# Peptides against a protein of PDB entry 5TDY: the designs that were tried, part 3

Target 1, 88 residues: chain A of PDB entry 5TDY
Amino acid sequence: EKKIDGRRKAAVLLVALGPEKAAQVMKHLDEETVEQLVVEIANIGRVTPEEKKQVLEEFLSLAKAKEMISEGGIEYAKKVLEKAFGPE

## One batch from the design tools (peptide; aimed at target 1 K9 K53)

Design b1_p9_6_s4 (made by RFdiffusion4, then SolubleMPNN; from b1_p9_6, 6 letters changed)
Fold by OpenDDE base, seed 4:
Structure b1_p9_6_s4 (fold): chain B 88 residues (1-88), chain A 9 residues (1-9)
Amino acid sequence: as target 1 above (88 residues)
Amino acid sequence: SEIAEKLAE
């Protein structure tokens, strides 16, 4: 399993969520974090299926561990992102 | 993985 930068993981997640859901998630984040994410997304380059799978499974696992998976994609994504990207 | 992807959809 290849090591993925935390900021890149966040960008991959947001891209995977799609523009509408990503926007909803980013509305919950502070301005500085959003700016950082925009930069990461802009420089995301190519996302391999393997990388996407790894990232999504990791975030899903985190959501389950925090018992937030039942809150739905947008809600858990916001919280998981803050735990993965925010506290860096 | 399938579930994770569907959650992102």
Scores: peptide ipSAE 0.041, ipTM 0.705, DockQ to the pose 0.072
OpenDDE base, seeds 1, 2, 3, 5: peptide ipSAE 0.037, 0.035, 0.034, 0.035; ipTM 0.680, 0.650, 0.680, 0.650

Design b1_p9_7 (made by RFdiffusion4)
Pose (drawn by RFdiffusion4):
Formats: C-alpha cells, structure tokens, sequence
Structure b1_p9_7 (pose): chain A 88 residues (1-88), chain P 9 residues (1-9)
C-alpha cells in the first residue's frame, strides 16, 4: 500500500544491476547511505519485472536530464571559445 | 529538464 520512495527505487536498481556493479556504485556513497540501503535490500520483499521497469525508466529520465545539463554547458563553453578565436 | 515519473503496470 505504501508509495514507492527514493530509498526503495535505489534498492530495486541496485538489485537489478547485479552484485558486482552494485558494489561499484556503493563505493560512491557515504557510510550512512550504504547502511540504510543495506537494510532496504535486506527487506527487498517482492519485486516484479514491472516494478523493475518503472525504476529503470525513471533512472534513465534522470540520467538524461543530467546529460542535458552537461551537454548544455559544453555547447555554451565551445561557442564562447569559437567566438574568442574566430573573426568576431 | 523534466524528470518523468511512472507507475507499475
């Protein structure tokens, strides 16, 4: 009945990635976050492929949002450099 | 950028 929260989505994603990839992700989290995610995975309960798909698609949307922010800065910086070196 | 939210099918 409870709504899926961020902690749950993170656990579903880490389970879906397999242990080795999930271990590489955990190395980039602080101790408090790691411990809390361990409890969340220990309490993984049931996860259907449908729930996994929901989580993965939400991940891809956020990752795309980050890529857009990064690409936007790269495009702006290159335009500035082109203007600095060019005939303008 | 917008972040999309989904429900379980």
Amino acid sequence: as target 1 above (88 residues)
Amino acid sequence: PEVEKFEVE

Design b1_p9_7_s1 (made by RFdiffusion4, then SolubleMPNN; from b1_p9_7 with E4K E9K)
Fold by OpenDDE base, seed 3:
Structure b1_p9_7_s1 (fold): chain B 88 residues (1-88), chain A 9 residues (1-9)
Amino acid sequence: as target 1 above (88 residues)
Amino acid sequence: PEVKKFEVK
């Protein structure tokens, strides 16, 4: 895996969320941090599928480690099956 | 607490 700069990782995540959800996240951050993130978003350029995948996997791992989201189990398995094979 | 579902585009 290519090493990604931490500031770039944050920008990739926020762009992946889309403008409305990214704005909701940034409302919980201090003004200086928001200004820095806006600069990184403006300079993000092209995001590769590999880079996006790496950033999202790292974020999900951190969120699980902080107990922000559940680790697997029957309910997670049901959601995976629903997304893979459930009704559109 | 309603967990905000973020769909990643």
Scores: peptide ipSAE 0.020, ipTM 0.498, DockQ to the pose 0.048
OpenDDE base, seeds 1, 2, 4, 5: peptide ipSAE 0.021, 0.014, 0.019, 0.019; ipTM 0.466, 0.474, 0.443, 0.471; seeds 1, 4, 5 fail the geometry check

Design b1_p9_7_s2 (made by RFdiffusion4, then SolubleMPNN; from b1_p9_7 with E2K K5E)
Fold by OpenDDE base, seed 3:
Structure b1_p9_7_s2 (fold): chain B 88 residues (1-88), chain A 9 residues (1-9)
Amino acid sequence: as target 1 above (88 residues)
Amino acid sequence: PKVEEFEVE
């Protein structure tokens, strides 16, 4: 598997969610994080099927490992994005 | 998150 940058993974996830679900996630993030995500999405370019699969599998695996498989997976996506763009 | 939550229309 190719190593994917964390910021790029977040952009791939949001694009994979589609505009409605992505907007619901971003409503729960701070303004600075949202601005960074928008920049990453704007510069995402081509997403390969392999890259999309890798990103989704990683997010699903992390959700399962943390027992955070609540019936609302949007809440997990928010936490991952906060981790990706939060204070380093 | 369930896989279906990552599905695009």
Scores: peptide ipSAE 0.023, ipTM 0.574, DockQ to the pose 0.068
OpenDDE base, seeds 1, 2, 4, 5: peptide ipSAE 0.021, 0.021, 0.023, 0.020; ipTM 0.504, 0.558, 0.517, 0.516; seeds 1, 4 fail the geometry check

Design b1_p9_7_s3 (made by RFdiffusion4, then SolubleMPNN; from b1_p9_7, 4 letters changed)
Fold by OpenDDE base, seed 2:
Structure b1_p9_7_s3 (fold): chain B 88 residues (1-88), chain A 9 residues (1-9)
Amino acid sequence: as target 1 above (88 residues)
Amino acid sequence: PKIEKYEVK
């Protein structure tokens, strides 16, 4: 994977979220951080599909690690099946 | 659980 600059990652994420959701995120940030992010967004240029995918995957991983969102996957699916039908 | 049945790909 091509390494992406951390500041650019933030811009890619916020653009991917769309203006309304990005605005909701930025309401929780300090003024200096908002100013920096606006500059990054304004100067983002082209975002490749690969870059967008990489940033979003990284964000999802971090969000799950911080328990901001629930984690699914194979292990969770196994637990669901065990609860519903037993261990086999 | 037969999780293999539900795995995609």
Scores: peptide ipSAE 0.055, ipTM 0.535, DockQ to the pose 0.038
OpenDDE base, seeds 1, 3, 4, 5: peptide ipSAE 0.034, 0.047, 0.042, 0.046; ipTM 0.469, 0.496, 0.474, 0.513; seeds 1, 3, 4, 5 fail the geometry check

Design b1_p9_7_s4 (made by RFdiffusion4, then SolubleMPNN; from b1_p9_7, 3 letters changed)
Fold by OpenDDE base, seed 2:
Structure b1_p9_7_s4 (fold): chain B 88 residues (1-88), chain A 9 residues (1-9)
Amino acid sequence: as target 1 above (88 residues)
Amino acid sequence: PEIEEYEVE
């Protein structure tokens, strides 16, 4: 597997979620984080099927590992994005 | 989690 930048993973995930769900996720993020995500999405360029598959599989795997499946994809996605773009 | 996937532009 090719290593994917965390910020790019977030962009791929949000695009894969679709505009409605992506917006729902971003409503729970601070303005600075949203601005960063918008930039990443705007500059996502070409996403290969392999890259998309990898990101989604990682998302599902991590959600299961953290027992967050029952919380729903949106709840986990919010947490992932907060970690990716929030202060470290 | 259940997510709806969309085509990436």
Scores: peptide ipSAE 0.031, ipTM 0.644, DockQ to the pose 0.071
OpenDDE base, seeds 1, 3, 4, 5: peptide ipSAE 0.023, 0.028, 0.024, 0.026; ipTM 0.562, 0.600, 0.631, 0.633

Design b1_p9_8_s1 (made by RFdiffusion4, then SolubleMPNN; its pose is not in this set)
Fold by OpenDDE base, seed 4:
Structure b1_p9_8_s1 (fold): chain B 88 residues (1-88), chain A 9 residues (1-9)
Amino acid sequence: as target 1 above (88 residues)
Amino acid sequence: SAEYEALLK
């Protein structure tokens, strides 16, 4: 597997969620984080099927490993994005 | 933000 940058993973995930679910996630993020995400999405370019599959599998794996299924995909996605783009 | 709105349109 090729290593994917964390910020790129976040962008791929949001795009994969679709506009409605992506909006649900982003509206709960701070303005600066949203701006960073938008930039990444705007420059996402082409996403290969392999890359998309890898990102989604990693997301599901992490969600299950942390026993966060009860929170739902949207809640966990918010946490992933906050970690990827939150303040250093 | 303007960028956010543009993305969601």
Scores: peptide ipSAE 0.080, ipTM 0.684, DockQ to the pose 0.042
OpenDDE base, seeds 1, 2, 3, 5: peptide ipSAE 0.071, 0.039, 0.027, 0.049; ipTM 0.613, 0.606, 0.583, 0.617; seeds 1, 2, 3, 5 fail the geometry check

Design b1_p9_8_s2 (made by RFdiffusion4, then SolubleMPNN; its pose is not in this set)
Fold by OpenDDE base, seed 3:
Parts: sequence; C-alpha cells; structure tokens
Structure b1_p9_8_s2 (fold): chain B 88 residues (1-88), chain A 9 residues (1-9)
Amino acid sequence: as target 1 above (88 residues)
Amino acid sequence: SAEFEELLK
C-alpha cells in the first residue's frame, strides 16, 4: 500500500465528492485550510483507482471508529463509496 | 467535519 500524505488524501476526497458537495464540506473548515486545499486540488493531477479507493475507505473507517457519530454520517460515507466504485 | 480533519493529519 502506497503512503499518501494528508493533504493529498483530502484533495482526492474532495474531488471525488464533486464541486458542489466539496464546497459544502469546506464550509466547516477555517480559511487557511480551505486555501491550502484549493491548491492541493488544483495540483491533484491524475488519481488512480487504487488511490481513490484507499482514501475513501480510510475516510469511512475513521467515521465508523467514532463512538458518538450519527448513523447518517456513516450512511453518507457509504454512499460516497458506492458512487465512486459501485456499478455505473 | 471532524472526520475530514482527521484524514488531513
């Protein structure tokens, strides 16, 4: 498994969400972080299926690991994975 | 989200 830094992971995730949904996610972040993420997205280049899968699965795992998260949050993450790798 | 921020680390 290839090592991916956090900045790259975030960019991959946001691109996978699409611009409208990514914008909604970034509304919860501080201005400095948003600026950094925009730069990472601009320089993301090509995302391999393996990299995309790794990032999305890690995100889902992080969500499931929390004891006090809502089921809705988990279901949202699952839907992202399904749209990314499910039948189309 | 908190999960997203954790992913950034």
Scores: peptide ipSAE 0.083, ipTM 0.725, DockQ to the pose 0.045
OpenDDE base, seeds 1, 2, 4, 5: peptide ipSAE 0.031, 0.079, 0.033, 0.073; ipTM 0.619, 0.696, 0.630, 0.708

Design b1_p9_8_s3 (made by RFdiffusion4, then SolubleMPNN; its pose is not in this set)
Fold by OpenDDE base, seed 2:
Parts: structure tokens; C-alpha cells; sequence
Structure b1_p9_8_s3 (fold): chain B 88 residues (1-88), chain A 9 residues (1-9)
């Protein structure tokens, strides 16, 4: 499998969630983070089924490993995105 | 933002 950029993974995840759920995630993020995510989504281009599958499986696996599945996908997604786009 | 709303509507 091909290595995917972290920012792209976040964008793929949000697009996969759909606009309603993606909005629910991003409303909990600061303005700067949202702006970064919007840029990534705007420039996402085409997402292959393989890429989408890889991203979703990776996030699902991480959620299970951290026992965050019970919290729900939205809660996990918020934590992932905050970490990915937080200060570096 | 307007851009955010446009992409996620």
C-alpha cells in the first residue's frame, strides 16, 4: 500500500464522513485548524476506492487500539484532527 | 466562513 500524507488522510476522512458529520467534527476545532482542513478538502482532487479504504481502515484500527470505538466515530475523528492539525 | 459553508453544504 502507498503512504498517504497525514493532511490528506484527514481530508479523505472528512469527505468520507459526509458534509453533515464533517461539520459536526469541525465545529469543535479552532478557526485556524478549520481553515487548514478546508484548504485540504478544496484540493483533495480525486480519491480512489483503495485510498479511501486504506484511510478508513487505518483510523478504525487506531480507534480500536485506543479503545475509542465506544466513544463514536465523531469523537475519535475530532481527536485525530486536532492532533494532526495542531501546533507543530 | 463562507468557504467552509460552501464546501460542506
Amino acid sequence: as target 1 above (88 residues)
Amino acid sequence: SAEYEELLK
Scores: peptide ipSAE 0.090, ipTM 0.704, DockQ to the pose 0.046
OpenDDE base, seeds 1, 3, 4, 5: peptide ipSAE 0.058, 0.057, 0.071, 0.072; ipTM 0.619, 0.668, 0.654, 0.621; seed 5 fails the geometry check

Design b1_p9_8_s4 (made by RFdiffusion4, then SolubleMPNN; its pose is not in this set)
Fold by OpenDDE base, seed 4:
Structure b1_p9_8_s4 (fold): chain B 88 residues (1-88), chain A 9 residues (1-9)
Amino acid sequence: as target 1 above (88 residues)
Amino acid sequence: SEEFEELLK
């Protein structure tokens, strides 16, 4: 399994979410971070199915890990996966 | 979200 840096992982996730959901997520981030992410998204190039799967599974794992202290995390992750793989 | 921020790291 290839290593993916955090910036690319974030970009892959946001693209997978689609523009509307991605925008909602980014509204909770500071302006500087948003600007950086926009650049990453703009330069994302091709996203392989393997990358997409890897990133989404990692996000799911993070959501599960925070479930005990953050309500809705696992449900959010499930929705992300559904929207990312549903249209396929 | 916090999960997203952790993914960024």
Scores: peptide ipSAE 0.081, ipTM 0.710, DockQ to the pose 0.046
OpenDDE base, seeds 1, 2, 3, 5: peptide ipSAE 0.031, 0.079, 0.030, 0.031; ipTM 0.598, 0.681, 0.582, 0.593

## One batch from the design tools (peptide; aimed at target 1 L62 I69)

Design b1_p10_1 (made by RFdiffusion4)
Pose (drawn by RFdiffusion4):
Structure b1_p10_1 (pose): chain A 88 residues (1-88), chain P 10 residues (1-10)
Amino acid sequence: as target 1 above (88 residues)
Amino acid sequence: SPTAFEALLD
């Protein structure tokens, strides 16, 4: 009945990635976050492929948002450099 | 800005 929260989504994603990839992700988290995610995975309960799909699609949308922020800065910086070197 | 994983965790 409880709504899926961020902690749950993170656990579903780490389970879906397999242990080796999940381990590489965990190296980039602080100790408190790692311990809390361990409890969340220990309590993984049931996860259908449908729930995995929902989590992966939300991940991809956020990853795309980050890529757009990064690409926007790269495009702006290159435009400034082109103006600085060019005839303008 | 946060990473996609951090945003998902929040």

Design b1_p10_1_s1 (made by RFdiffusion4, then SolubleMPNN; from b1_p10_1, 3 letters changed)
Fold by OpenDDE base, seed 3:
Structure b1_p10_1_s1 (fold): chain B 88 residues (1-88), chain A 10 residues (1-10)
Amino acid sequence: as target 1 above (88 residues)
Amino acid sequence: PPSAFEALLA
């Protein structure tokens, strides 16, 4: 497992979500943060399947910890990952 | 969820 800084994690997640859903997330962030994220996205380069999986799983874990998604979310998590990796 | 995203960013 490779360590990924928070800035890159966010960029990987946003790219994985696609432009429409990424926009829905970013519209709630402050302008300075958005500007920083745009730079990270522009310089994201190649995203390996390993880091994509790592970032998505970490995000889902954080969402569960904050009670934003219900437990038994293994099924939900699987569906999210399928949407992220399946189309590739 | 923005808060989860911000947590990931940090």
Scores: peptide ipSAE 0.121, ipTM 0.753, DockQ to the pose 0.543
OpenDDE base, seeds 1, 2, 4, 5: peptide ipSAE 0.101, 0.102, 0.113, 0.112; ipTM 0.744, 0.738, 0.749, 0.747

Design b1_p10_1_s2 (made by RFdiffusion4, then SolubleMPNN; from b1_p10_1, 4 letters changed)
Fold by OpenDDE base, seed 2:
Structure b1_p10_1_s2 (fold): chain B 88 residues (1-88), chain A 10 residues (1-10)
Amino acid sequence: as target 1 above (88 residues)
Amino acid sequence: APSAFEQLLA
C-alpha cells in the first residue's frame, strides 16, 4: 500500500464526489484552504483505481469514527463504492 | 472539531 499525502487524498475524494457534492464538502472551509484544494484538483493527473479505492475507504473509516455513518451503513457504502469506483 | 474530510486532508 502506497502512502498518499493528505492534500492528494482530499483531491482524489473531491474529484470522485463530483463538483456539486465537492462544493458542499468545502463550503465551510476558509478561502485559502479552498484555493489549495483547487490547485491539487487541477494538478491531480492520473488516479489509479487502487489509489481511488484506498482514499475512499480511508474516508469512510474516518466518517465512521466521527459517527457520520452507522456501522451498518459503512458496509453498504463500501458496496456502493465498489459499484461506482471498483471494477471497470 | 475537524470533520472526516479535514482529518483526511491533514
Scores: peptide ipSAE 0.488, ipTM 0.887, DockQ to the pose 0.578
OpenDDE base, seeds 1, 3, 4, 5: peptide ipSAE 0.462, 0.486, 0.464, 0.133; ipTM 0.879, 0.887, 0.881, 0.764

Design b1_p10_1_s3 (made by RFdiffusion4, then SolubleMPNN; from b1_p10_1, 3 letters changed)
Fold by OpenDDE base, seed 4:
Structure b1_p10_1_s3 (fold): chain B 88 residues (1-88), chain A 10 residues (1-10)
Amino acid sequence: as target 1 above (88 residues)
Amino acid sequence: PPSAFEALLS
């Protein structure tokens, strides 16, 4: 397990979400932040499965802690993880 | 969600 800085985490998450969902996340952010994130995404390079897992789990934990995940949070989290790390 | 994303980003 390697420590990942916040900027890297954001890029990994956005790439993992796919362009449509990533856009939904970013459309509420200010222009400057979006520009910065685009740069991070452009320079993301290779993302390891371990890195993806770590980032997604942390994101889901944060979302749950902020009560932004509706009922069935555990099931939702499971689905996210399966889609992110399942066989492809 | 954006709020969680911002927390992750920080």
Scores: peptide ipSAE 0.150, ipTM 0.770, DockQ to the pose 0.564
OpenDDE base, seeds 1, 2, 3, 5: peptide ipSAE 0.133, 0.133, 0.132, 0.139; ipTM 0.764, 0.757, 0.759, 0.763

Design b1_p10_1_s4 (made by RFdiffusion4, then SolubleMPNN; from b1_p10_1, 4 letters changed)
Fold by OpenDDE base, seed 2:
Structure b1_p10_1_s4 (fold): chain B 88 residues (1-88), chain A 10 residues (1-10)
Amino acid sequence: as target 1 above (88 residues)
Amino acid sequence: PPSAFEQLLA
């Protein structure tokens, strides 16, 4: 498992979500932070399946810890992500 | 408090 910096993690997630959902995620962030994220997205380059999986799983873990998703739903959420963003 | 996304970004 490779360590990924936070800026890249965020960019990977935002690209995976698509522009409309990404916009909703960033809507409460200040302009400077948004600009930083846009730069990261613009320079994201190639994202490996392993990297994408790692980022999405970490985000789900954080979301659960913040009570953004119901207890016991993490496994289902991982399956959804696999179907939507995982390898064919 | 920071959101899950903000924690990921940090």
Scores: peptide ipSAE 0.398, ipTM 0.867, DockQ to the pose 0.584
OpenDDE base, seeds 1, 3, 4, 5: peptide ipSAE 0.363, 0.395, 0.379, 0.165; ipTM 0.858, 0.866, 0.863, 0.749

Design b1_p10_2 (made by RFdiffusion4)
Pose (drawn by RFdiffusion4):
Structure b1_p10_2 (pose): chain A 88 residues (1-88), chain P 10 residues (1-10)
Amino acid sequence: as target 1 above (88 residues)
Amino acid sequence: SNPFLDLLNS
């Protein structure tokens, strides 16, 4: 009945990635976060492919949002450099 | 931004 929260989504994603890839992700988290995610995975319960799909698609949308922020800055910086070197 | 942490804190 409880709504899926961020901790749950993170656990579903780490389970879906397999242990080796999940281990590489965990190296980039702090100790408190790692321990809490361990409890969340230990309590993984049932996860249908449908729930995995929901989590993965939300991840991809956020990853795309980050890519857009990064690409926007790269485009702006290159435009500034082009103006600095060019005839303008 | 970190998409994994954004997902964690959603």

Design b1_p10_2_s1 (made by RFdiffusion4, then SolubleMPNN; from b1_p10_2, 3 letters changed)
Fold by OpenDDE base, seed 2:
Structure b1_p10_2_s1 (fold): chain B 88 residues (1-88), chain A 10 residues (1-10)
Amino acid sequence: as target 1 above (88 residues)
Amino acid sequence: MDPFLELLNS
């Protein structure tokens, strides 16, 4: 698989979620981080199906790993994935 | 750290 920088991964995920759910994800982030993400989203260009799949699967993996330490990680990932892969 | 932030910082 192709290496994707973290900033782009986050942007791909947020775009996949759509503006409403993306806002919910970013609501707890500081203003500077939000501004940086908005820039990444604005310059995201084309996102291939393979790239989207790679990012979403990596996010799920990260959430599962976090679940081993704190509760809620898998449920958080499920909500994100439900929106990302839901009917469009 | 939040999974989203981990993704962002990866």
Scores: peptide ipSAE 0.654, ipTM 0.931, DockQ to the pose 0.693
OpenDDE base, seeds 1, 3, 4, 5: peptide ipSAE 0.645, 0.650, 0.647, 0.643; ipTM 0.929, 0.930, 0.929, 0.928

Design b1_p10_2_s2 (made by RFdiffusion4, then SolubleMPNN; from b1_p10_2, 5 letters changed)
Fold by OpenDDE base, seed 4:
Structure b1_p10_2_s2 (fold): chain B 88 residues (1-88), chain A 10 residues (1-10)
Amino acid sequence: as target 1 above (88 residues)
Amino acid sequence: MDPFMELYNS
């Protein structure tokens, strides 16, 4: 497992979720954070399958632990993982 | 903290 910067993790997640779900995630964030995320996404470069899997799994664990993300959002992220890497 | 921001700040 490779260490990934937190801002990059967030950018990888948003790209993986797609524009519609990414917008739902960002709509409640402050303007400065959104601006920084846009920069990270613009400079994301190559994202490996391993990196994407690592980020999505970490986010899912965080979402479940906090129980703050809507059920639909969690299920969508889970589906992205399943499409990319197959069922567990 | 929000799970997304937790990820962002990790």
Scores: peptide ipSAE 0.687, ipTM 0.938, DockQ to the pose 0.573
OpenDDE base, seeds 1, 2, 3, 5: peptide ipSAE 0.684, 0.681, 0.681, 0.678; ipTM 0.938, 0.938, 0.939, 0.937

Design b1_p10_3 (made by RFdiffusion4)
Pose (drawn by RFdiffusion4):
Structure b1_p10_3 (pose): chain A 88 residues (1-88), chain P 10 residues (1-10)
Amino acid sequence: as target 1 above (88 residues)
Amino acid sequence: MEFFEKIVWL
């Protein structure tokens, strides 16, 4: 009945990635986050492929949002450099 | 949405 929260989505994602890849992700999290994600995974309960799909698709949308922010800065910086070196 | 976003924004 409870709504899926961020901690749940993180746990579903880490389970879906397999242990080795999830372990590489955990190295980039602080100790408090790691412990809390361990409890969330220990309490993984049931996860259907449908729930995995929802989590993965939300991940991809956020990853795309980050890529757009990064690409936007790269495009702006290169335009500035082009103007600095070019005939303008 | 903090835990999930920490993974996205690594």

Design b1_p10_3_s1 (made by RFdiffusion4, then SolubleMPNN; from b1_p10_3, 5 letters changed)
Fold by OpenDDE base, seed 2:
Formats: C-alpha cells, structure tokens, sequence
Structure b1_p10_3_s1 (fold): chain B 88 residues (1-88), chain A 10 residues (1-10)
C-alpha cells in the first residue's frame, strides 16, 4: 500500500462523490477549507484505481469508527460509497 | 490529514 498525501486523500474522496454531492459536503465547511479543497481537486490529475480504493476504504473505516461513537457516520459513508461504486 | 478528517467528520 502506497502512502497517499493527506491533502490528496481529500481530493480523491470529493472527486469520487461527484460534483453535486461534493458541493453539498463542502457547504458544511468554512470558506478557507473549501478553497483548500478546491485547489487540491484542481490539481488532482489522474487518480488510479488503487488510490481510489485505498482512500474510500480509509474513509469507510473512519466513518464506522465515528458511528461507534456517534450516529450518522455509516449513513454518510453509504452516500459516498453508492456514488463511488454504483453502476454507471 | 486535516482536510480529509474534516470531510469524514463534517
């Protein structure tokens, strides 16, 4: 497993969501954070299948951990995964 | 991983 830059992980996740869902997510973030994310997305280049899988798996893991502490994590994860792996 | 974590926990 290749280590992925932390900033890049965020970009990969948002791209996987698609522009509409990504926009909805970013509405919950402060302006500075949004700008940072947009820059990362703009410079994402090519995302390999391996990177995408790795990022989404980490996201799922963290979402599950959140669900164990507070409700809502798994539901959010489902939205991401459905968009990322759903049929096209 | 700050940006990524912000997305995870909103």
Amino acid sequence: as target 1 above (88 residues)
Amino acid sequence: DELFLKLVYL
Scores: peptide ipSAE 0.571, ipTM 0.922, DockQ to the pose 0.704
OpenDDE base, seeds 1, 3, 4, 5: peptide ipSAE 0.523, 0.537, 0.501, 0.500; ipTM 0.912, 0.915, 0.906, 0.906

Design b1_p10_3_s2 (made by RFdiffusion4, then SolubleMPNN; from b1_p10_3, 3 letters changed)
Fold by OpenDDE base, seed 2:
Structure b1_p10_3_s2 (fold): chain B 88 residues (1-88), chain A 10 residues (1-10)
Amino acid sequence: as target 1 above (88 residues)
Amino acid sequence: DELFEKIVFL
């Protein structure tokens, strides 16, 4: 398993969500953070299946951890995974 | 992983 840069992980996740869902997520972030993410997305280049899988698995893990502490983590994870792996 | 965490936890 190759280590993925944190900034790249963010870009991979947002791209996996698609532009509409990614935009919804970014509405909850401050302007500076949004700009950082947009730059990363613009420079994402090619995303390998391995990277996508790795990022989404880490996302799911973190979301589950959040659910253990507060409600909403699993529901959020489901929305992301449905878009990322659902039928097109 | 700050950016990644932010989008995960909003």
Scores: peptide ipSAE 0.532, ipTM 0.913, DockQ to the pose 0.710
OpenDDE base, seeds 1, 3, 4, 5: peptide ipSAE 0.509, 0.514, 0.491, 0.497; ipTM 0.909, 0.910, 0.906, 0.906

Design b1_p10_3_s3 (made by RFdiffusion4, then SolubleMPNN; from b1_p10_3, 4 letters changed)
Fold by OpenDDE base, seed 2:
Order: structure tokens, then C-alpha cells, then sequence
Structure b1_p10_3_s3 (fold): chain B 88 residues (1-88), chain A 10 residues (1-10)
């Protein structure tokens, strides 16, 4: 497994959600964070299937871990996965 | 991985 730059992971995740859902996510973040994310998205270039899979799997793992101590993690992860791998 | 974690912990 190739290590993905931390900043790039965020961009890959948001792009995987699609513009509409990504926008909804960003509405819950502070302006400075949004600006940083926009820069990362703008510089994302090409995302390989391997990168996308790796990022989404890590997200799912972290979301599951969060669910163990707080509610909402699993459902949030499901929404991301549906947008990323759903039949649309 | 600060940006990524902010999304995860949203």
C-alpha cells in the first residue's frame, strides 16, 4: 500500500462524495478549513482507483472506531460509501 | 492528517 499525503486524503474523500454532498459537508467546517480543503481539491489531479479505495477504507475504519465511542459514525460512513460505490 | 480527521470527526 502506497502512503497517501494527509492533505490529499481529504480531497479524495470529498471528491468521492460528489460536489453536492461535499458542499454539505463543508458547510459544517470553519472558513479556514474550507479554504484549505478547496485548495487541496483544486490540486487533486487524477485520483487512481487504488487511492480512492484506500481513502474510503480508512474513512470507514475511522468512522467505525468513532461509532464505538459516539453515535453517527457508521451512518456517516454509509453515506460516503453509497456515493462512492453506489449504482447511482 | 488534520484535514482528513476534521471531515471524519464532523
Amino acid sequence: as target 1 above (88 residues)
Amino acid sequence: DELFLKIVNL
Scores: peptide ipSAE 0.577, ipTM 0.926, DockQ to the pose 0.708
OpenDDE base, seeds 1, 3, 4, 5: peptide ipSAE 0.513, 0.564, 0.519, 0.506; ipTM 0.915, 0.924, 0.915, 0.911

Design b1_p10_3_s4 (made by RFdiffusion4, then SolubleMPNN; from b1_p10_3, 5 letters changed)
Fold by OpenDDE base, seed 5:
Structure b1_p10_3_s4 (fold): chain B 88 residues (1-88), chain A 10 residues (1-10)
Amino acid sequence: as target 1 above (88 residues)
Amino acid sequence: DELFLKLVFL
C-alpha cells in the first residue's frame, strides 16, 4: 500500500463522488477550501483503482469512527463507495 | 490531511 498525498486524497474522493454530489458537498465549505480542492482536482491526473479503493476505505473508516459520535457519516461513506465501486 | 478531513467532518 502506497502512501497517498493528503491533498490528493480529497481530490480522489470528490472525483469518486461524481460532479453533482461533489458540488453539493463543496457548497458547505469556505471559498478558500473550495479553491484548494479545485486545484487538487485539476492536478489529479490518472487515478488508479488501487488508490481509489485505498481512499474510499479510509473514508469509510473515518465515517464509521465519526458515526460513534454523530449520525450521518456512515451513510455518506456508503454513498461514496457505491458511486465509486458501482461503475467498476 | 486537512482537506480530506474537512470532507469527512462537514
Scores: peptide ipSAE 0.565, ipTM 0.917, DockQ to the pose 0.702
OpenDDE base, seeds 1, 2, 3, 4: peptide ipSAE 0.488, 0.518, 0.513, 0.486; ipTM 0.902, 0.910, 0.910, 0.902

Design b1_p10_4 (made by RFdiffusion4)
Pose (drawn by RFdiffusion4):
Structure b1_p10_4 (pose): chain A 88 residues (1-88), chain P 10 residues (1-10)
Amino acid sequence: as target 1 above (88 residues)
Amino acid sequence: DYFEKVVDAI
């Protein structure tokens, strides 16, 4: 009945990635976050492929949003450099 | 949130 929250989505994603890849992700999280995610995974309960798909698709949308922010800055910076070196 | 931290970590 409870709505899926961020902690749940993180746990579903880490389970879906397999232990080795999840372990590499955990190295980039602080101790408090790691411990809380351990409890969330220990209480993983049931996860259907449908729930996994929902989590993965939300991940990809956020990752794309971060790529757009990064690409936008790169495009702006290169345009500035082109103007600085070019005939303008 | 925790999902966002995992997204940044990846």

Design b1_p10_4_s1 (made by RFdiffusion4, then SolubleMPNN; from b1_p10_4 with Y2L D8E)
Fold by OpenDDE base, seed 3:
Structure b1_p10_4_s1 (fold): chain B 88 residues (1-88), chain A 10 residues (1-10)
Amino acid sequence: as target 1 above (88 residues)
Amino acid sequence: DLFEKVVEAI
């Protein structure tokens, strides 16, 4: 398992959410952060299965740690993200 | 990092 840059992980997640949802999220970020994310998104290229797996796992870990999802919501969150990372 | 910032903004 190779370590993935945080900027890369952020771009992968935002692209998976789609342009409308990604835009809504970025409205809550500072201008410099948004500019950095736009650059990473523009250069995302292909996302490997390993990258998708790592982003999903770390997202769930952080979301749980910050109490963004309940114990019962973990399985639902997995399904939503698996759909987002599925075939286009 | 940027990933943590994005997650917190969701």
Scores: peptide ipSAE 0.715, ipTM 0.951, DockQ to the pose 0.727
OpenDDE base, seeds 1, 2, 4, 5: peptide ipSAE 0.707, 0.714, 0.707, 0.701; ipTM 0.950, 0.951, 0.950, 0.951

